# Ledger of designs, part 115: peptides against a protein of PDB entry 4ASU

Target 1, 270 residues: chain A of PDB entry 4ASU
Amino acid sequence: ATLKDITRRLKSIKNIQKITKSMKMVAAAKYARAERELKPARVYGVGSLALYEKADIKTPEDKKKHLIIGVSSDRGLCGAIHSSVAKQMKSEAANLAAAGKEVKIIGVGDKIRSILHRTHSDQFLVTFKEVGRRPPTFGDASVIALELLNSGYEFDEGSIIFNRFRSVISYKTEEKPIFSLDTISSAESMSIYDDIDADVLRNYQEYSLANIIYYSLKESTTSEQSARMTAMDNASKNASEMIDKLTLTFNRTRQAVITKELIEIISGAA
Target 2, 83 residues: chain B of PDB entry 4ASU
Amino acid sequence: FTFASPTQVFFNSANVRQVDVPTQTGAFGILAAHVPTLQVLRPGLVVVHAEDGTTSKYFVSSGSVTVNADSSVQLLAEEAVTL

## One batch from the design tools (peptide; made by RFdiffusion4, then SolubleMPNN)

Design b2_p15_5_s4 (from b2_p15_5, 10 letters changed)
Fold by OpenDDE base, seed 2:
Structure b2_p15_5_s4 (fold): chain B 270 residues (1-270), chain C 83 residues (1-83), chain A 15 residues (1-15)
Amino acid sequence: as target 1 above (270 residues)
Amino acid sequence: as target 2 above (83 residues)
Amino acid sequence: SELEQQVLEQLKAAA
């Protein structure tokens, strides 16, 4: 490589490093906010899931319609955030299909659709776009929940798949159950709640769905920002190492050029 | 007893004496060993009676309340403020 | 964002 080529490459990598450092700082700021907002959201979301865990709601085997909701975002450069969710969605879909279930998919965030479109296009009901530009609100979750409930797809049970935040360096893709109103109302374990008005139960279920979606969005957002911060940090470090290597190469090449020129001068072969 | 909104936690697995909640069917008090029930909140006042005799008041908008067989309670309000 | 796309493109070009 010529000195000119090395110089051009150095300039390019230095520019990339500046960008990745900047993105790291932006991600760090968003992460800090997301983590603060996740604390109450987790209590809220876990509280909403408590009924399903305690009531041990089971879907009858004759019920075949299963909904998978994958939660991520529209934004890239966050490591394996999207691929992890997609991988688990694929696995779950395959397992359900093998069990003779009908599977439909909802993607929260455009990246899910981007990954699964080729292989699962016929199973997609809807994809929600414009996710990840701003922190998710309960209003956003309510809109998603409402759209799902009004979609006309009468699922029996479902799975919401999202990345749960563990720490700044760790997330885990998890699955939580969602149940239809009919499944809840018909569950034997719900007999202890027999004095519940049908309208009350319907409204309760609407809140429950919105609550779970909200929770998943908050977990996903926090995980995404932490992962992006890590990815940008790694990219910056890699760029730094490459700059060092190229600088050494540049210096060696420059010395070689000088030596060659000296030899040409001394030999008169110039 | 857990009481939270999407943005704030008021009680997290706390032991309380009684919680008064405003529901669409009317206000009722949740006591120890209350029968399992699911209710939807109406806008109104939540009153939490602590074991030490202190009383806290909150305004809630909408949401849900769950009383489980194990006597655990989840009060989840869309919006809630301390009064 | 436009910036993210630019970064992705630059990262791809540098690889």
Scores: peptide ipSAE 0.024, ipTM 0.898, DockQ to the pose 0.014
Fold by OpenDDE base, seed 5:
Structure b2_p15_5_s4 (fold): chain B 270 residues (1-270), chain C 83 residues (1-83), chain A 15 residues (1-15)
Amino acid sequence: as target 1 above (270 residues)
Amino acid sequence: as target 2 above (83 residues)
Amino acid sequence: SELEQQVLEQLKAAA
């Protein structure tokens, strides 16, 4: 490479490094907020799931319609956040199909659609876009829940797949159950809750769905911001190493050019 | 007894004597060994009676309350404020 | 985001 080429590349990488450093800082700030907001959200969300765990709601084997909700965002540059969710969605979809179930997919965040559109386009019901620009609110979750409930797809059971935050350097892709109103109403284990009005149960289920979506969004957001922070840090470090290498190459090339010019001058060979 | 909103936790797996909740079907008190039930909250007052005799009051907007067979209770309000 | 766009632009320029 010529000195000019190396210089151009150096400049480019330095600019990229500035951007990645900036993105790291932004991600760090968002992570700090997300982690703070996750604390109550986790208690809230886990509390909402307590019924399903305690009641041990089972879906009859003859029920075949299964809904998969994948939770991520629209934004990239966050490591394996999206691919992890997509991978588990694919695995779950394949397992369910092998079991003879009908599978439909909802993507929260455009990245899920981006990854799965080619292979699973026919299974997608809807993709929620504009996710990840601002911290998710309960209102956002409620909107998603409402749209899901009004989608017209009469699923029997479902799963929501999202990244649970573990630490600044770790997340785990997890699955939580979603049940239709009919499934809950007909569950034998719910008999101990018998004096429940149908309208009350419907409203309760709507809250439950909103609650789990909200929880999943908070877990996902925290995981994403942490992963992005790490990814940008790694990118910045890699850029730094590349800059150092290119600088050495530049110096070597410069010396070689000087040597060549001197030889040409001395030899008279223009 | 767990009482939380999406943004704030008031009680987390705490032992309480009684919780009075406003539901769409009417206000009721949750005592020890209360029968399992599911209810939705209406806007109103939640009163938590602690074992030490202290009473705390909260205003909630909406949400759900679950009483399980194991006596665990989840009070999940969309919005809640301490009074 | 503006930052993501900038990163993409810089990556394209560096390629």
Scores: peptide ipSAE 0.021, ipTM 0.898, DockQ to the pose 0.014
Fold by OpenDDE base, seed 1:
Order: C-alpha cells, then sequence, then structure tokens
Structure b2_p15_5_s4 (fold): chain B 270 residues (1-270), chain C 83 residues (1-83), chain A 15 residues (1-15)
C-alpha cells in the first residue's frame, strides 16, 4: 500500500470514529430518557398482564389461529436487537406450524420485515413503519392495537415478542401472551369474575392490548438505545485500534520510502 | 393495589383500605375482600383510602380496573392526575 | 437516519 492509500484509509476511519462517537452520545442521551420512562411503563404493563397470569388463561387445542407480534424498530446499528427478536419469531412460528397451527405475523418496526420477508412474507399481516425515531407514546400503541383489532384477522391466541431491558449491558428477548376476546370470554378460569358485561370485556381487552403493546415498545426502546450505545462504543474502540495500526504502518512505510530515496541519491541511479 | 398511568405510578403493590373508582356501569368501592371483577373506567374521580386513614383523590380519563381472586387490584388509567 | 447513512457510506468507502 502506498502512503497515499494509507492516508486515505486513515482519514476514512477517523471520520467513522467521529460519527460513531457522536452516535454513542446521542444513544446515551436517548437511553437515559428511555430508562426513566420505562419505570412507570413497566409497572403499567406488568399490571396489565397480571390478569392473564393469574387467571391462567388457556386456549383450547382445537383452536388453530395464532398471531405473533414482533416488536423492534426501523433503525439499525444496535447490535443483535432486531435479529434476536426475529430469531425468536422464527422459532415460535416453526413450532406452531409443526403443531398444526395457522400463524400470522405482525411486525412493529421495518427491520423485522427486512429480516423475515424472504422466508415468511406470506405470513405477514401488516408491518408498522416509522418506529424508533421518537419515543413511543401510548397513542402510538393504541393506533397499533386498533389496527390489529380491525385487521379482520381472527386469532385465538398470540404472542408478543420483544426485548426486555435488564441493564445497560443486558437485554433478554421475551414472549408475552395475547388472547382474543373470544378466548378470554370462553376461558373456564374467567368464571370467577362475576357479572362481566360483554361490552365491558371488549373495551377491557382493547385497553389490555394497547397496554401490552405500549409496554413492549418501552422495553424495546430502552434495550435498543442501550445496545446502540454499546455498539457505537465498540465501533469507536475498534476504529481507534485500526487507526493505531495504520499509523504504525504509515510510519514504517514512510521510513522505507525515505531510505529508498537516500539509496537512490547515493547510488546515482536517479 | 397498583395504580398507574403510562407515565406515572401512584401506587405500586400497596395495601389500601378502599378504592373508589368511576366505571362505565357506575362508581363502586373496592374493598380488600371484593369479588373478582373487570371494569372499564370512565372519566371521573378516584378516591384511595389508605390504611392510616388518609384519603387521596385523583382524576382519571379512561382505563381499566381489575380485581383478582388473590385480592390484588390493578387500576390502570390512560391519564391520571393528583387532585 | 442521516447519521446512519453517513456511517454506512463511510464504511463502504473504507472497504
Amino acid sequence: as target 1 above (270 residues)
Amino acid sequence: as target 2 above (83 residues)
Amino acid sequence: SELEQQVLEQLKAAA
């Protein structure tokens, strides 16, 4: 490699490092906000899931329609955030198909679709785009919930798959159950709940779905920003190491060029 | 007793004496031994009666309330403010 | 998004 080539590469890597450092700072700021907003959202979301956990709602085996909602975002450069969700979606879809279930998929965020479109395109009902630029709101979750409920697809049970935030260095891909109104209303375990009006139950279920989606979005966002911060930090460190290596190469090459020039001068072969 | 909105937590697994909630079917009080039920909130006043006798008032927009068999209660409001 | 594109472009240029 010529000195010119090395210099060009150095300049390029230095520019990349500058960008990754900037992205790290942005991600850090977004992470701090997301973590703060996750605290109440987690209480809220876990509270919404409490019914399903405590009632131990079971779907009859004869029911075959299953919905998978994958939650991520449109934005990249966040490590394995998207691939982790997609991997679990694939696994779940395969298991359900093997069990003779009909599986449909909803993607929250375009990255899920980008990963799964080749293998699972026929199973996609809808993909929600423009996710991840702004912090998710309850309004956003409500829109997603309403669109799902109005999609015309009648599912019996489903799962929402998202990354749960553990710490700045850890997230875990998790699955939470979702149930249709019919499944809830027909569940034997619901018999203990006295005198529930059908309209009330419908409205309750709408809120429940929105709540769970909102919760998943908040967990996902926090996990994503943390992962992006880590990814950008790693990229910056890798760039630094590469700069050091190239700088050494540059210095060695420069010395070699100087030596060659001196030899040419001394030998008179110029 | 858990009472939260998407953005704020008012009570988290707290022990309370009574919670009065505005539901679409009417306002009712939830006591410690209340039977399991599901309700949807209407805009209105929530009153929380603590064990120490203190009373807190909140305005809620909409949401849900769940009373479980284990006597746990989840009050989840879309919007809530302390009054 | 713009920053991500810049990163991608720079990565391509370095490759």
Scores: peptide ipSAE 0.022, ipTM 0.890, DockQ to the pose 0.013
Fold by OpenDDE base, seed 3:
Structure b2_p15_5_s4 (fold): chain B 270 residues (1-270), chain C 83 residues (1-83), chain A 15 residues (1-15)
Amino acid sequence: as target 1 above (270 residues)
Amino acid sequence: as target 2 above (83 residues)
Amino acid sequence: SELEQQVLEQLKAAA
């Protein structure tokens, strides 16, 4: 490689390092905010899931329509955040198909669609874009819930798949159940609950869905920002190592060029 | 008893004496060993009666309340403020 | 490194 080539590469890597360092700082700030906002969101979301756990809602085996909601974002450079969700979605879809279920997919965030487009395009109902630019709000979750309920797909049971935040260095892809109004209304385990008005139950289910989606978005966002911070830190370190190596190569090459030029001058071949 | 909004937690697995909630079908009080039920909140006043005799008041917007067979209660409001 | 290439590719795609 010529000195010019090495210099160009050095400049490029240094610029990339500046970008990755900046992105790390941005991700760190977003992570700090996300983690703070996740605390109440987790209580809220886990509270919403309590009914399904305590009532042990079961879907009859003869019911065939299943919905998978994958929660991610539009933004890359966050390690295995998107691929982890997609992997679990694929596994779940395959298992359900093997069991004779009809599977439809909703992607929250464009990255899910990007990963699953070739293999699962026919199963996608809708993809929600513009996810990850700003912290998710309950309003955002409500919009997604409403769109799902108005999609015309009458699922019996669903699965929401998202990355649950554990720590700054750890997340876990998890699945939570989503049930249709009909499934909840017909569940034998719901008989212990007093006479619930149909309109009340419908509204309750709408809130429940929005609550769970909101919770999943908050978990996903926190996990993503943490993972991005780590990824950008690693990228910055790798860039630093490469800069050091290239700098050494540059110095060696420079000396070689100088030596060659001196020899040419001395030999009269200039 | 758990009472939270998406952005704030007021009670987390707390023991309370009574919770008065505004529902679409009317306001009702949740006492110990209340029958399991599901309700949807209407905008209004939530009153929490603690075991120590203290009373806290909150204004809530929409949301849900769940009373389970194990006497656990989840009050989840879209928006809530302390009064 | 493989990671550098991935970052470069992702940055190019984002640009």
Scores: peptide ipSAE 0.025, ipTM 0.899, DockQ to the pose 0.013; fails the geometry check

Design b2_p15_6_s1 (from b2_p15_6, 9 letters changed)
Fold by OpenDDE base, seed 2:
Formats: sequence, structure tokens, C-alpha cells
Structure b2_p15_6_s1 (fold): chain B 270 residues (1-270), chain C 83 residues (1-83), chain A 15 residues (1-15)
Amino acid sequence: as target 1 above (270 residues)
Amino acid sequence: as target 2 above (83 residues)
Amino acid sequence: LLEAAAAALAAALAA
């Protein structure tokens, strides 16, 4: 490579490093906010899921319609955040199909559609776009819940798949159950809650769905921003190492050019 | 007893003596070992009676309350404020 | 500008 080529490459990598450092700082700020907002959201969301865990709600085997909701965002450069969700969605869809279930998919965030469109296009009901530009609100979750309920797809049970935040360096892709009103109302384990009005149960279940979606969005957002921060940090470090290597190469090449020029002068003077 | 909104936690797995809740069917008190129930909240006042005899009041906009067989209670409000 | 930067970064990470 010529000195000019090395210089051009150095300039390019230095510019990339500046961008990755800036993106790291932006991700860090968004992460700090997301983590603060996740604390109450987790208590709230786990509280909503408590019924399903304590009542051990089961779907009868004769029920065949299963909904998978994958939660991510529209934004890239966050490591394996989107691929982890998509991988688990594929695994779950395959397992359900092997069990003779009908599977439909909802994607929260355009990245899910981008990954699964080719292999699962016929199973998609809807994809929610414009996810990840701003922190998710309970209003956003309510809109998603309402759209699901109004989709006309009468599922028996479902799975919401999202990345649960563990720490700044760790997330885990998890699945939580979604149940239809009919499944909840017919569950034997719900008999201890007898004398509940059907309208009350409907309203309760709609609210619960919004709660679970909100919780999943908050976990996903925190995980995503943390992963992006880490990815940008790693990219910045890798760029730094490459700059160091190229600088050494530049210095060696410069010395070689000078030596060659000296030899040419000596040889031409002879 | 857990009481939270999407943005704020008021109680997290706390022991309380009694919780008064405003439901669509009417206001009722949840005591220790209350029978399992599910209710939807109407706008109104929540009153929490702690074991130490302290009483806290909250306004809630909407939400749900769950009383489980294990005596755990989840009070989830869309919006809630301390009074 | 951010999209262009992201595209440039993606291209640089893929190279």
C-alpha cells in the first residue's frame, strides 16, 4: 500500500472512531434513562404476570391457535438484540408447528420483519414500525394491545418474546405467556376466582395484555441501549487498535520510501 | 401486597393489614386471608392500612386488583398519586 | 446524518 492509501485508511478509521464514540455516549444516556424507567415497570409487569404463574393457567391440547409476539425495535447497531429474539421466535414457531398448532406472528419493531420475512411471511399478522426512536410509554403498549385485540385473529394462547435486562453487559431472551379471554375463563384453576363478572374479566384481561406489552417494551429498550453502548465501545476499541497498527505500518512504509529514494540518488550519481 | 403504576412503585411485596379499593362494582376492603378475587378499578381512593397502624391514601385513575389464594395482592393502577 | 453514519459504520464493520 502507498503512503497515500494508508493515510486515507487512517483518516477513515479515525472518523469511524469518532462516530462510534459519539454513539456510545448517546446510547449511555438513553440506557441510563431506560434503566430508571425499567425499575417501576418491572414491578408493574411482574405484578401483572403473577396471576398466570400462581393460577398455573393451562391451555387445553385441543386448542390450536397460537400467537407469537416478538419485541424488538427498528434500530440497528445493538449486537445480537434482534437476532436473539428472532431465533427464539423461530424455535418456538417450529416447536408449535411440530405439536400441530397454528402459529401467527406479530412483530414489534421493523427488524423482526426484516429477519423473518423470507421464512415466515405467511404467518405475519402485523408489524409495528417506528419503535425505538423514543422511550416506550404505556400509551404505546395500549395501542399495540388494542390493535392485537382488533386484528380478528382469535388465538387461544400466545407467547411474548423479548430481551430481559440483567445488567449492562447481559440480557436474556425470554418468553412470557399471553392468554385469550376464553382460555382464562375456561381454565379449571380459575375456579377459585368464581363469581367474577364476564365484563370485569374482559376488562381485566385487556388491561393485563397492555401491562405485559409495556413491561416487555421496557425490558427490550433497556437491553437494546445497553447492548448498543457495549457494541459502540467495542467498535471504538477495535478502531483504536487498527489505528495503532496502521500508524506503525505508515511509519515503516515512510522509512522504506526514504531509503529507496536515497538508493536512487546514490545510484544515479554513479 | 404490591401496589404500582407503570412509572411508580408504592408497595413491593409488603405486609399490610387492610387495603380499601374502589372497584367498578363498589368499594371494598381487602383484609388478610381474603378470598381470591379479580376486580377492575374505577377512579377513586385507595386506602392502605399498614401493620403499624399508619394509613396512606392514594388516588387511582383505573387499573386492576388481584387477590390470590396465597394471600398475595397485586394492585396495578394506570395512574396513581399520593394524597 | 445519523443514517448515513450508521450505513458507513455498517459498511466498515462488514469490510
Scores: peptide ipSAE 0.016, ipTM 0.888, DockQ to the pose 0.010
Fold by OpenDDE base, seed 4:
Structure b2_p15_6_s1 (fold): chain B 270 residues (1-270), chain C 83 residues (1-83), chain A 15 residues (1-15)
Amino acid sequence: as target 1 above (270 residues)
Amino acid sequence: as target 2 above (83 residues)
Amino acid sequence: LLEAAAAALAAALAA
């Protein structure tokens, strides 16, 4: 490589490093906010899931329609955040198909569709875009919930797949159940909940779905921002190492060029 | 007893004496060992009676309340404020 | 600006 080539590459990598450092700081700020907002959201979301855990709602085996909701975002550069969700979605879809279930998919965030579009395009009901630019709100979750409920797909049960935040350096892709109104209303374990009006139950389920989606979005966002911060830090470090290596190469090449020029001068070939 | 909104937690797995909730079908009091039920909140007042005799009042906009067989209660409001 | 930067970064990481 010529000195010019090395210099160009150095400049490029230095610019990348500046970008990654900036993105790290932005991600750090967003992470700090997300982590604060996750605390109440987790209590809220776990509270919504409590019914399903306590009632041990089981979907009859003869019920074949399953909905998978993958939760991520539109934004890249966050390590394995999207691929982890997509991987689990694929695994679950395959397992359900093997069990003779019909599987439909909803993607929250465009990255899910981007990863799965070629292999699972026919299974997608809808993809929600414009996720990840701003912190998710309960309103956002409600919109998603409403669209799902109005999609016309009469699923029996579902799975919401998202990254649960553990720490700044750790997340885990998890699955939580979603049940249709019909499944809940027909569940034997729900018999202990007496005198529930059908309208009340419907409204309750709408809230429950919105709550769970909201929770998943908050977990996902926190995980994503943390992962992005880490990814950008790693990218910055890698760029630094490359800069150091190229700088050494530059210095060596420069010395070689100087030596060559001196030899040419001394030899009179100039 | 858990009482939370998406943005704020008021009670987290707390023991309380009674919780009065405004539901679409009417207001009711949740006491110890209340029968399991699911209800939807209407805009109104939530009153939490602590074991120590203190009473706290909250305004809620909407949401849900779950009373489970194990006596756990989840009161989840879309919006809630302390009065 | 962030999207452009992200695209540039993605291109640079893909190269």
Scores: peptide ipSAE 0.018, ipTM 0.890, DockQ to the pose 0.010
Fold by OpenDDE base, seed 5:
Structure b2_p15_6_s1 (fold): chain B 270 residues (1-270), chain C 83 residues (1-83), chain A 15 residues (1-15)
Amino acid sequence: as target 1 above (270 residues)
Amino acid sequence: as target 2 above (83 residues)
Amino acid sequence: LLEAAAAALAAALAA
């Protein structure tokens, strides 16, 4: 490589390092906010799921329609965040198909569709875009919930798949159940609950779905920002190491060029 | 007893004496060993009676309330403020 | 700016 080539490469890597450092700082700020907002959101979301755990709602085996909701975002450069969700979605879809169930997929965030479009395009009902630019709100979750409920797909049961935040260095892809209104209303375990008006139950289910989606978005966002921060830090460190190596190579190459030129001058070679 | 909004937690697995909630079907009091039920909140006042006799009032916009067989209660409001 | 930077970074990481 010529001195010019090394210099050009150094300049390029230094510019990349500046970008990755900037992105790290932005991700760090977003992470700090997301983590704070996740605390109440987790209590809220886990509270919404408590019914399903306590009532032990079971879907009859003869019911074949299953909905998978994958939760991620539109934005890349966050390590394995999207691929982890997509991997679990694929696994779940394959298992359900092997069990003779009909599987439909909803993607929250464009990255899910981007990963699954070739293999699962026919199973997608809808993809929600414009996810991850701003912190998710309950309003956003409500919009998603309403659109799902109005999609016309009559599922019996479903799964929402998202990355649960554990720590700044760890997340876990998890699945939570989603039940249709019909499944809840027909569940034997619900008989212990006092006469629930059908309209009340419908409204309750709308809130429940919105709550779970909201919770999943908050977990996903926190996990994503943390992962992005880590990815950008690693990229910045790798760039730094490469800069150091190239700088050494530059210095050695420069010395060699000077030596060669001196020898040519001394030998009378033009 | 858990009482939360998407942005704030008021009670997290706390023991309380009674919770009065505004529901679409009417206001009712949740006491110990209340029958399991699901209700939707209407805009109104939530009153929490603590075991120590302290009473706290909250305004809620909408949401849900769940009373389970194990006497656990989840009050989940879309928006809630302390009064 | 961040999207342009991200695109440039993605292009640079892909190269």
Scores: peptide ipSAE 0.017, ipTM 0.888, DockQ to the pose 0.011
Fold by OpenDDE base, seed 1:
Structure b2_p15_6_s1 (fold): chain B 270 residues (1-270), chain C 83 residues (1-83), chain A 15 residues (1-15)
Amino acid sequence: as target 1 above (270 residues)
Amino acid sequence: as target 2 above (83 residues)
Amino acid sequence: LLEAAAAALAAALAA
């Protein structure tokens, strides 16, 4: 490589490093906000899931329609955030198919579709785009819930798959159950909740679905921003190491060029 | 007793004496060991009676209230404000 | 601008 080539590459990597450092700072700011907003959202979301856990709602084995909701975003450069969700979605879909279930998929965020489109395109009902530019709101979750309910797909049971935030350096891909109104209404364990009006139960279930989606979005966003911050930090460090290596190569090459020029001057003076 | 909105937590696994909630079917009081029930909230006043006798009032929009067999209560409002 | 820069970065880092 010529001195010019090395210099060009150095300049390019230095520019990349500036970008990754800037992105790290942006991700850090978004992470700090997301973590603060996750605290109440977690209490709220876990509260909504409490019924399913405490009532021990079970879907009869003869029920065949299963919905998988994968939660991520449209935005890249966040490590294994999207691939982790997609991997678990694939595993769940395969297990359900092996059990003779019909599986449909909803993707929240375009990255899920990008990963699964080739292998699972026929199973996708809908993909929600424009996820991840702004912090998710309850309104956003309500729109997703409404679209699901209006999709015409009458699932019996479902799974929402998302990354749960643990710490700035750790997330875990998790699955939470979702149930249709019919499944809830027919569950034997629901008999203890006497005198529930059918309209009340429908409204309750719709609200619960929005709550769970909102919770998953908040967990996902916090996990994503933390992972992006880490990814950008790693990229910045890798760029720094490459700059150091190329700088050494530049210095060696410069010395070689100078030596060659000196030899040419000495040889031409003869 | 848990009472939260998407953006704020008012009570988290607290022990309370009574919670008065505005439901679509009518306002009712949730006492200790209330029978399991599910209700949807209408816009209105929530009154929380603490064990120490303190009463707190909240205005809520839509939402839900769940009373479970284990006497746990989840009050989830879309929006809520302290009065 | 950041997304375009990020795409260019991803391409450059993959390379």
Scores: peptide ipSAE 0.017, ipTM 0.882, DockQ to the pose 0.010

